# Peptides against a protein of PDB entry 4ASU, part 302

Target 1, 270 residues: chain A of PDB entry 4ASU
Amino acid sequence: ATLKDITRRLKSIKNIQKITKSMKMVAAAKYARAERELKPARVYGVGSLALYEKADIKTPEDKKKHLIIGVSSDRGLCGAIHSSVAKQMKSEAANLAAAGKEVKIIGVGDKIRSILHRTHSDQFLVTFKEVGRRPPTFGDASVIALELLNSGYEFDEGSIIFNRFRSVISYKTEEKPIFSLDTISSAESMSIYDDIDADVLRNYQEYSLANIIYYSLKESTTSEQSARMTAMDNASKNASEMIDKLTLTFNRTRQAVITKELIEIISGAA
Target 2, 83 residues: chain B of PDB entry 4ASU
Amino acid sequence: FTFASPTQVFFNSANVRQVDVPTQTGAFGILAAHVPTLQVLRPGLVVVHAEDGTTSKYFVSSGSVTVNADSSVQLLAEEAVTL

## One batch from the design tools (peptide; made by RFdiffusion4, then SolubleMPNN)

Design b2_p28_2_s3 (from b2_p28_2, 14 letters changed)
Fold by OpenDDE base, seed 4:
Structure b2_p28_2_s3 (fold): chain B 270 residues (1-270), chain C 83 residues (1-83), chain A 28 residues (1-28)
Amino acid sequence: as target 1 above (270 residues)
Amino acid sequence: as target 2 above (83 residues)
Amino acid sequence: MKRQEEARRKLEEREAELRREMEAALAA
């Protein structure tokens, strides 16, 4: 490589390093906010799931319609965040199909569609875009919930798949169940709640769905920002190492050029 | 007893004597060992009676309340403020 | 798209209403 080529590469990598460093800082700020906002959201979300965990709601085997909601975002450069969700969605879809279930998919965030469009395009009901630019709100979750309920797909049971935040260096892709109104109303384990008005139960389920979606969004966001921060840090370090290598190469090449020129001068081969 | 909004936690797995909640079907008092029930909140006053006799008041918007068989309670309001 | 926008609008209106109710209750 010529000195010019090396210089060009150095400049390029230095610019990349600046960008990744900046992105790291942005991700760090977003992570800090997300983590703070996750604390109450987790209590709220876990509280919403408590019924389903305690009631041990079972879906009858004859019920075949299953909804998979994958939760991620539109934004890349966050390690395996999107691929982890997509992988679990694929696995779940395959398992359900093998069990004779009809599977439909909702993607929260464009990355889900981007990953699954080729293999699962026919299973997608809707994809929500513009996710991850701003912190998700309960309003956003409510919109998603409402759209789902109004989609016309009468699922019996569903799975919401998202990355649960563990720590700044760890997340886990998890699945939580969602149930249709019909499924929950007909569940034997719900018999202890039999005096519930149908309208009350409907409204309750609407809140429950919004609540779990909100929770999943908050977990996903926190996980994503943390992962992005790490990814950008790694990218910055890799860039630094490359800069060092190229700098050494530049220096060696420069010395070689100088030496060659000197030899040419001394030899009279100019 | 858990009482939270999406953005704030008021009680997290706390022991309380009684919680009065505004439901669409009317005011509902949740006591210890209350029968399992699901209710939807209407905008109104929540009153939490602590075991020590302290009473706390909150205004809530819409939401849900769950009383489970194990006597656990989840009060989940869309919005809530301390009064 | 249109359905989502309408849904969002309805929810925003509801949220605004709920906030007004809360504010009124706090002022009382």
Scores: peptide ipSAE 0.049, ipTM 0.826, DockQ to the pose 0.561
Fold by OpenDDE base, seed 1:
Structure b2_p28_2_s3 (fold): chain B 270 residues (1-270), chain C 83 residues (1-83), chain A 28 residues (1-28)
Amino acid sequence: as target 1 above (270 residues)
Amino acid sequence: as target 2 above (83 residues)
Amino acid sequence: MKRQEEARRKLEEREAELRREMEAALAA
């Protein structure tokens, strides 16, 4: 490589390092906010799931329609955030298909569709885009819930798959159940709740769906920003190491060129 | 007893004496060991009676309240404010 | 509220710009 080639590469890597450092700072700011907003959202979301967990709602085996909601975002450069969700979605879809279930998929965020479109395109009902630019609101979750309910797909049960935040260095892909109104109303475990009006139960189910989606979005956002911050830090460190290596190579190459020129002068070959 | 909105937690797994809630079918009080029930909230007043006799008042919008067999209560409101 | 929204918008715009720059630099 010529001195010019090395210089060009050094310049390019230095620019990348500046960009990754800046992105780290942006991700850090978003992470700090997301973590603060996750605290109440987690209590709220876990509270919404409490009925379904405690009632142990079971779907009859003869019911075949299953919905998978994958929660992620539109934005890359966050390590394995999207691939982890997609991997679990694939596994769940395969297991359900092997059990003779019909599987449909909803993607929250464009990255899930980008990963799964080749293998699962026929199973997608809808993909929600423009996820991850702004912190998710309850309104956003309500829109997703409403669109699901109006999709015309009469699922019996489903799963929402998202990254749960553990710490700045750790997340875990998790699954939570979702149930249709019919499944809830027919569940034997719901018999202990006497005199529930059908309209009340419908309203509750719709509200609960929005709550669970909201919770999943908040967990996903916090996990994503943390992962992005880490990814950008790692990229910056890797760039630094490459800069050091190339700088050494530059210095060695420079000395070799000078030595060659001196030899040519001394030998009279110039 | 858990009482939260999407953005704020008022009670998290707390022990309370009584919670008065505004439901679509009417306002009712949830006592300790209340029978399992599920209701949706209408806009109105929530009153939480603590074991120490302290009373807290909240205005809530839409939402839900569930009382489970284990006597756990989840009060979830889309919007809630302290009064 | 307005100042926070403006700050958020500026950060989002900057992030989008930086992402595009990085993608361009990596393709390069």
Scores: peptide ipSAE 0.031, ipTM 0.811, DockQ to the pose 0.017
Fold by OpenDDE base, seed 2:
Structure b2_p28_2_s3 (fold): chain B 270 residues (1-270), chain C 83 residues (1-83), chain A 28 residues (1-28)
Amino acid sequence: as target 1 above (270 residues)
Amino acid sequence: as target 2 above (83 residues)
Amino acid sequence: MKRQEEARRKLEEREAELRREMEAALAA
């Protein structure tokens, strides 16, 4: 490689390193906020899921319609955040199909669609875009919930798949159940709950759906920002190592050029 | 007893004597070992009676309350403020 | 030559991607 080529490559990698460092800082700021906001959101979301866990709601086997909601974002450069969700969605969809169930998919964030479009395009109901630019609000979750409820797809059971935050260096893709109003209303385990008006139950379920979506968004956001920090840190380190290697190569090449020039001067072959 | 909004936790698995909630069907008090029920909240006052006799008041906008068979209670409000 | 050119192209594409993502992240 010529000195010019090495210099160009050095410049490019240095620019990448600057960008990755900047992105790390941005992700760090967003992570700090997300983590703070996740604390109450987790209590809130887990509280909403408590009914389903305690009531042990069973979906009849004859029910065939299943909804999968994958939660991620529109933004890349965050490691395996999107692929982990997509992988679990694929696995779940395959398992449900093998069980003779009809599967429909909702993507929260454009990356889900980008990954699954070729293989699962016919199963997609809707994709929510513009996710991950701003921290998710309960209003955002409510809009998603409302759109799902108004989609016209009458599912019996569903699954929401998202990355749960564990630590700055760890997340886990998890699945939580979603139940239709009909499934909840018909569940034998719900018989212990006295005097539940149909309108009350409907409103309760709508609110619960929004809660679960909100929770999943908060977990996903925190996981994403932490993963992005790690990814950008790794990218910055890799860039640094490459810069060092190229700098050494540059210096060696420079010395060789100088030596050649000196020999030419001394030999008069100039 | 758990009482939270999306942005704030007021009680997390706490033991309380009684919680008064404003529901769409009417206000009622949740006592220890209350029968399982589900309700939706209307805008109004939540009153939490602690075991030590202290009373805390909150305003909630909307939400839900769940009383489970295990006597656990989840009060989830869209918006809530301490009074 | 071809491998170096491909490597350069990949780096340039990566830089462009990173810039777009950075701009999107900063605008948020």
Scores: peptide ipSAE 0.024, ipTM 0.816, DockQ to the pose 0.015
Fold by OpenDDE base, seed 3:
Formats: structure tokens, C-alpha cells, sequence
Structure b2_p28_2_s3 (fold): chain B 270 residues (1-270), chain C 83 residues (1-83), chain A 28 residues (1-28)
């Protein structure tokens, strides 16, 4: 490589390093906010899931329609955040298909679609785009819930797959159940609950779905920002190491060029 | 007893004497050993009666309330404010 | 002698120029 080539490469890597450092700081700020907002969201979301855990709602085996909701975002450069969700979605879809169930997929965030489009395009009902630009709100979750309920797909049971935040250095892909109104209303385990008006139950399920989606978005966002911060830090370190290596190469190449020019002068080949 | 909105937690697995909630079917009081039920909130007043006799008042918007067989209660409001 | 000194001077000038270009590229 010529000295000019090395210099150009150094400039390019330094620019990348500046970008990655900036992105790290932005991710850190977003992470700090997301973590604060996750605390109440977790209580709220876990509270909404309590019914399903306590009632031990089971879907009859004869019910074959299953919905998988994958939760991520549109934004890259966050390590394995998207691939982890997609991997679990694929595994779940394969297991359900092997059990003779019909599987449909909803993607929250465009990255899920980008990963699964080639292999699962026919199973996608809808993909929600423009996820991750701003912190998710309950309104956003309500819109997703409403669109899902109005999709015309009469699922019996569903799974929402998202990254649960553990710490600044750790997340875990988890799955939570979603049940249709019909599945809840027909569940034997629900018999212990007092006579519930059908309209009340419908409204309750609408809120429940929105609550769970909201919770999943908050967990996902916190996990994503943390992972992005780490990824950008690693990228910045890698860029630094590459700058050091290229600087050494530049110095060696410079000396070689000087030596060559001196030899040419001495030999008269010049 | 858990009472939360998406953005704020008021009670988290707390013990309370009674919770008065505004529901679409009418306001009712949740006491110890209340029968399991599901209800949807209407905009209105929530009153939490603590075991020490203190009362706290909240205004809530829409949401849900769940009373479970184990006497656990989840009050989940879309919006809630302390009064 | 004079040609070698001129050649050395030209090399030193080129080295200084390359260093400045590198510093400018790194500062930009």
C-alpha cells in the first residue's frame, strides 16, 4: 500500500471512531432514560401477565392458529439484539409447525422482517416500522394492539418474543403468552372468576394486549440501548487498535520509501 | 395489591384493607377474600384504605382490575394521579 | 556532495509534507 493509501485509510477509520464514540454517548443517554422508564413499566406489564400465570390458561390442542409477535426495532448496530429474537421466533415457528399448528408472524420493527423475509415471508401478517426512533409510549402499544386485533387473523394463542433487560451487560430473549378472547372465555381455569360480562372481558383483553406489548417494548428498548452502547464501545476500541497498527505501518512504509529513494539516488537511477 | 400506570407505581404487592374502584359495571369495594373477578375501569376515584386506617385517593382513567383467587389484586390504569 | 545534500533536503521536505498530510488527515 502507498503512503497515500494508508493515510486515506487512517482518515476513514478515525472518522468511523468519531461516529462510534458519538453513537455510544447517544446510546448511553437513551439507555439511562429507558432504564428509569422500565421500572414502572415492568410492574405494570408483569401485573398484566399475572392473570395468565395464575389462571394457568391452556389452549386446547385442537386449536391450531398461533401468532408469534417478535419485538425489536428498525435500528442496527446493537449486537445480537435482533438476531436473538429472530432465532427464537424461528425455533418457535418450527416447533409449532411440527405440532401441526398454523403459524403467523408479526414483526415489531423492520429488522425482524429483514432477517426472516427470505424464509418466512408467507407467514408475516404485518410489520410495524418506525420503531426505535423515540421511546415507546403506551399509545404506541395501543396502536399495535388495535392493528393486531383488527388484522382479521383469528388466532387462538400467541407468543410475544422480546429481549428482557437484566443488566447493562446482559439481556435474555424471553417469551410471554398472548391469548385470544375466545381462548380466555372458554378456558376452564377461568371458571373461578365471577360472571364477567362479554363486553367487559373484550375490553379487558384489549387492555391486556396493549399492556403486554408496552412492557415488551420497554424491555426491548432498554436491552437494545445497552447492547448498542457496548457495541459502539467495542467498535471504538477496535478502531483505535487499527489506527495504531496503521500508524506503525505508515512509519515503516515511510522509512522504506526513504530508503528506496536514497538507494536510487546513490545508484544514479535517479 | 398492585396499583400502577405505565409510568408510575403507587403500590407494589402491598397489603391493604380495602380498595374502592370505579368500574364500568359500577363502583365496588375490594375487601379481603373478595371473589375473583375481572373488571374494566371507568374514569373516576380510587380510594385505598390502608391497614393503619389511612386513606389515599387517586383519579384514574381507563384500565383494568383483576382480583385473583389468592386475594392478589392488580389495578392497572392507563393514567393515574394522586389527589 | 551538493547533489546528495539536495537529495537529502528534498527527502526531508517530503517527509515533513507527508507528516503534515497525515496530521491533517487525522485532525480532520
Amino acid sequence: as target 1 above (270 residues)
Amino acid sequence: as target 2 above (83 residues)
Amino acid sequence: MKRQEEARRKLEEREAELRREMEAALAA
Scores: peptide ipSAE 0.016, ipTM 0.801, DockQ to the pose 0.006; fails the geometry check

Design b2_p28_2_s4 (from b2_p28_2, 15 letters changed)
Fold by OpenDDE base, seed 1:
Structure b2_p28_2_s4 (fold): chain B 270 residues (1-270), chain C 83 residues (1-83), chain A 28 residues (1-28)
Amino acid sequence: as target 1 above (270 residues)
Amino acid sequence: as target 2 above (83 residues)
Amino acid sequence: SERQRAAREELERRRAELAAEMAAALAA
């Protein structure tokens, strides 16, 4: 490579490094906000899940309709955030199919659809787009919940799969259960709640679903921003290493050129 | 006793004497060892009576309240403000 | 020889130019 070629490449990599550094800062700001907003959201969401955990609701084996909700976003450059959710969705879908269950999928965020469209297109009910540009609100979650409940798909139980935030350097893909009204109403462990009006229970379930979706969105957002920050940091470091390597190559090439020129001068060939 | 909205936590696993909640079927008081129940909130006043005798008031929108067999209570309002 | 001196001066000039180009590329 000529000195000019090396110089051009150096400039290009430095520009990439500047971009990745800027993106890191943006992700850091969004992460800080997301983490603050996650604190109450986690209490709220975990509180909503408490009933299902304590009641140990089980779906009868003869019930076959299962819904998988994958929670992610539309935005890339965040490491394994999307692929981790998709991987677990695939695994869960395969396990359920092997058990003779009918599986339908909902994607929250376009990236889920992008990953799974070729292999699972027939199982998709709906994909929610425009996720991840702005922080999710409870209103957003309510819209998703309402659309799901009005989709006409009468599931017996389901799974919501999302990345739970652990720390700035760690997230874990997790699954939480969702249950239909019929499944909750028929659960033996719910017998202590038998005096509850059917309309009350229906409304309760609507709130529960919205609550869980909201919680999952907040966990996902925090995890995503953290992962993006890390990814951009790694990209910046990689760029730095490449700059160092190219700088060495430049220096060696320069020395070779100078040596050649000196030889030509000494030999009288110039 | 847990009382939260999506954006704010008011009580997190706290011990309280009584919580008065506005439900669609009417307002009722949740006492210690209350029977398990599920209710939906209507807009109205929540009153939390602490064990030390202090009382705090909140206005809530819609939401849910759960009383479990283990006496745990989750009050989850879509919106809530301290009064 | 005068030719050798001129050649050395030219080499030094070229070295300086290359160094400047490298510095500019790294500063960008």
Scores: peptide ipSAE 0.022, ipTM 0.791, DockQ to the pose 0.005; fails the geometry check
Fold by OpenDDE base, seed 5:
Structure b2_p28_2_s4 (fold): chain B 270 residues (1-270), chain C 83 residues (1-83), chain A 28 residues (1-28)
Amino acid sequence: as target 1 above (270 residues)
Amino acid sequence: as target 2 above (83 residues)
Amino acid sequence: SERQRAAREELERRRAELAAEMAAALAA
């Protein structure tokens, strides 16, 4: 490689390193905020799920309509965040299909659609875009919940799939159940709650859905930002190592050129 | 007893004597052995009576309250502020 | 201006895409 080639490559990698370093800092700031906001959101979301855990709601086998909600974002450069969710969505969809269930998919974030569009396009109901630029709000979750409820797809049971935040270096793709109003109302285990007005239950379910979506968004966001921070850190380190290697190569090549020139001068003067 | 909004936690698995909640069907007090129920919140005053006799007041907007058979309670408000 | 915001967002998107491509290239 010529000195010129090495120099060009060095310049390119240095530019990459600057970008990745900047992105790391941005991700770090977003992560710090996301983690703070996740604490109450987790209590809130887990609290909303408590009913379903305690009631042990079961969907009858004759009910075949299943909804899968995948939660991610529009933004890349965050390692396996999107692929992990998509992988679990695929697995769940396949398992449900094998069990004779009808499966429809909702993607929260454009990346889910981008990964699954080719293989699962016919199963998509809706994809929510513009996810990940700003921290998700309860309003955002409410909009998603409302659109789902108004979609006209009368699912019996659903699954919301998202990355649960564990630590700055770890997330786990999780699945939580979503139940339709009809499924909740007809569940035998809900008999202890039977003296509830239908309107109250409907409103309750709307809040529950919004709560769960909000929770999933907060978990997803925190996981994503941490993963992005790690990915950008790794990229920056890799770039640094490459810069060091190329710098050594540059120096060696330069010395070789100088030596050659000196020999030519000495030999020509003889 | 858990009481939270999306942005703030007021109580997390706490033991309380009584919680007064404003619901769409009317305000009621939740005691330790209250029957299981699901309710939707209306804007109004939440009063938490602690076991030590202290009383805390909150204003809530919309949301839900769940009383389970195991006496666990989840009060989840869209917005809540301490008074 | 909305145009400036859009342009900045596009620039950020392009930078992110470029960074992703570059990161992928560096990981490879």
Scores: peptide ipSAE 0.000, ipTM 0.809, DockQ to the pose 0.016; fails the geometry check
Fold by OpenDDE base, seed 2:
Structure b2_p28_2_s4 (fold): chain B 270 residues (1-270), chain C 83 residues (1-83), chain A 28 residues (1-28)
Amino acid sequence: as target 1 above (270 residues)
Amino acid sequence: as target 2 above (83 residues)
Amino acid sequence: SERQRAAREELERRRAELAAEMAAALAA
């Protein structure tokens, strides 16, 4: 390689390093905000799930319609965030199909669609785009919940799959249950709650769905920003190492060129 | 007793004497050993009576309240403010 | 002179080694 080639490569890698460093800083700022906003959101979301855990709601085996909601975003460069969710969605879909259930899929974020569209196009009901540019709000979750409820698809039970935030360096893909109004109303374990107006129960379930979606979005966002920050940090470090190697190569090459020129001058071959 | 909005936590697994909630079917007080129930909130006042005799007031918009068989309570409001 | 030939050969050897090192560094 000529000095010019090395110089060109150095310039390119330095530019990449600058970009990745900048992206790291942006991700860090977004992560800090997301983590702060996740604290109350987690209490809120876990609180909404408490009923389902305590009531131990079971869907009858004769019920065959299952909905899978995958939660991620539209934005890349965040490691395995999207692939982890998609992998678990695929696994769940396969298990349910093997059990003779009908499976439909909703993607929150365009990345889910991009990964699963070829293999699961027939199961997709809807994909929600424009996720990840701004922090998710309860309003956003409510819109998703409302669109789902108005979709006309009458599922019996469902699963919402998302990345739960553990720490700046760790997330875990998790699944939480979603139940239809009919499943909740017919569950034997709900008998202790029997004196509930049907309209009240319907409204309650609408809130529950919105709450769970909101919670999943907040967990997903925090996980994504932390993963992006880590990915950009790794990219920046790798670029730095490459710059160091190329700089050494450049210096050696330059010395060799100078030595050659000196020898040519001394030997009179010039 | 847990009381939270999407953006703020007021109580997290706390022990309280009584919680008065505004529901669509009417306001009711949640006491110790209240029967299990599910309700939807209407805009109004929430009053939390602590075991030490102190009372706290909140305004809530919409949301839900759950009273479980184990006496745990989840009050989840879309919006809530301290008064 | 024989010294000039030897010096040229050594220089060519060093250049070849440097070129190989550079190629290896660029291929990684």
Scores: peptide ipSAE 0.015, ipTM 0.800, DockQ to the pose 0.005; fails the geometry check
Fold by OpenDDE base, seed 4:
Structure b2_p28_2_s4 (fold): chain B 270 residues (1-270), chain C 83 residues (1-83), chain A 28 residues (1-28)
Amino acid sequence: as target 1 above (270 residues)
Amino acid sequence: as target 2 above (83 residues)
Amino acid sequence: SERQRAAREELERRRAELAAEMAAALAA
């Protein structure tokens, strides 16, 4: 490589480093906001899941329709965030299929579709795009919930798969259950609940679904921004190391060129 | 007793004496050891009676309330404001 | 020789240019 080539590469990598540093800062800001907004969202979401935990809702074995909702985003450069969700979705889908269940998939965020399209295209009901540009709102979750309920797919139970935020350096892909109205209404464990009007229960379930989706979005967003921040930091460090290596190469090459020129001068060959 | 909106937590696993909630079927008071029930909130006034005798008032838009067998209560409002 | 002097001057110029390019690449 010529000195000019090395210099061009140095400039390029330095520019990349600037970009990654900038992206890190943006991710950090978004992370900080997401973490703040996750606190109430977690209380809200966990509160919504409390019924399912307390009532120990079980789906009868004869019920075969299972919905998998994978939650991620449209945006890349966040490490294993999307692949982790997709991997668990694949595993869950395979397990359910092996159990003789019908599996349909909803992707929240285009990255899920991108990863699973080749292998699971026939199982996708819908993919929600435009996820990740703005912090998710309860309105967004409600739209997703409504679309799901209006999709015409009458699932018996489902799984929502998302990355739960643990810390700035850690997330865990988790699964939470979702249940259909029929499953909830028919659950033996629900018999202890006082006379629940069918309309009330329907509305309750709609809220529950929206609540859980909202919660999952908030967990996912926080995890994603944290992971992106880390990824950009790593990219910046890698760029720095490459700059150092190229600088050494530049210096060696320069010395070689100079030495050659000196020899030519001394020998009179020039 | 947990009372939260998507953006704000008012009570988190707190012990309260009574919570008055507006539901579609009517307003009712949730006491300790209330029978398990599920209800949907209608726009209205929530009144929380704390064990220390303090009373807090909130306006809620919509949402759900769950009373579990273990006496845990989750009041989840889409929107809620302190009055 | 005149040729050697010219070559030395050119070498020094090239060294300066390379140094400047390196500095610019690192400072950018």
Scores: peptide ipSAE 0.012, ipTM 0.800, DockQ to the pose 0.005; fails the geometry check

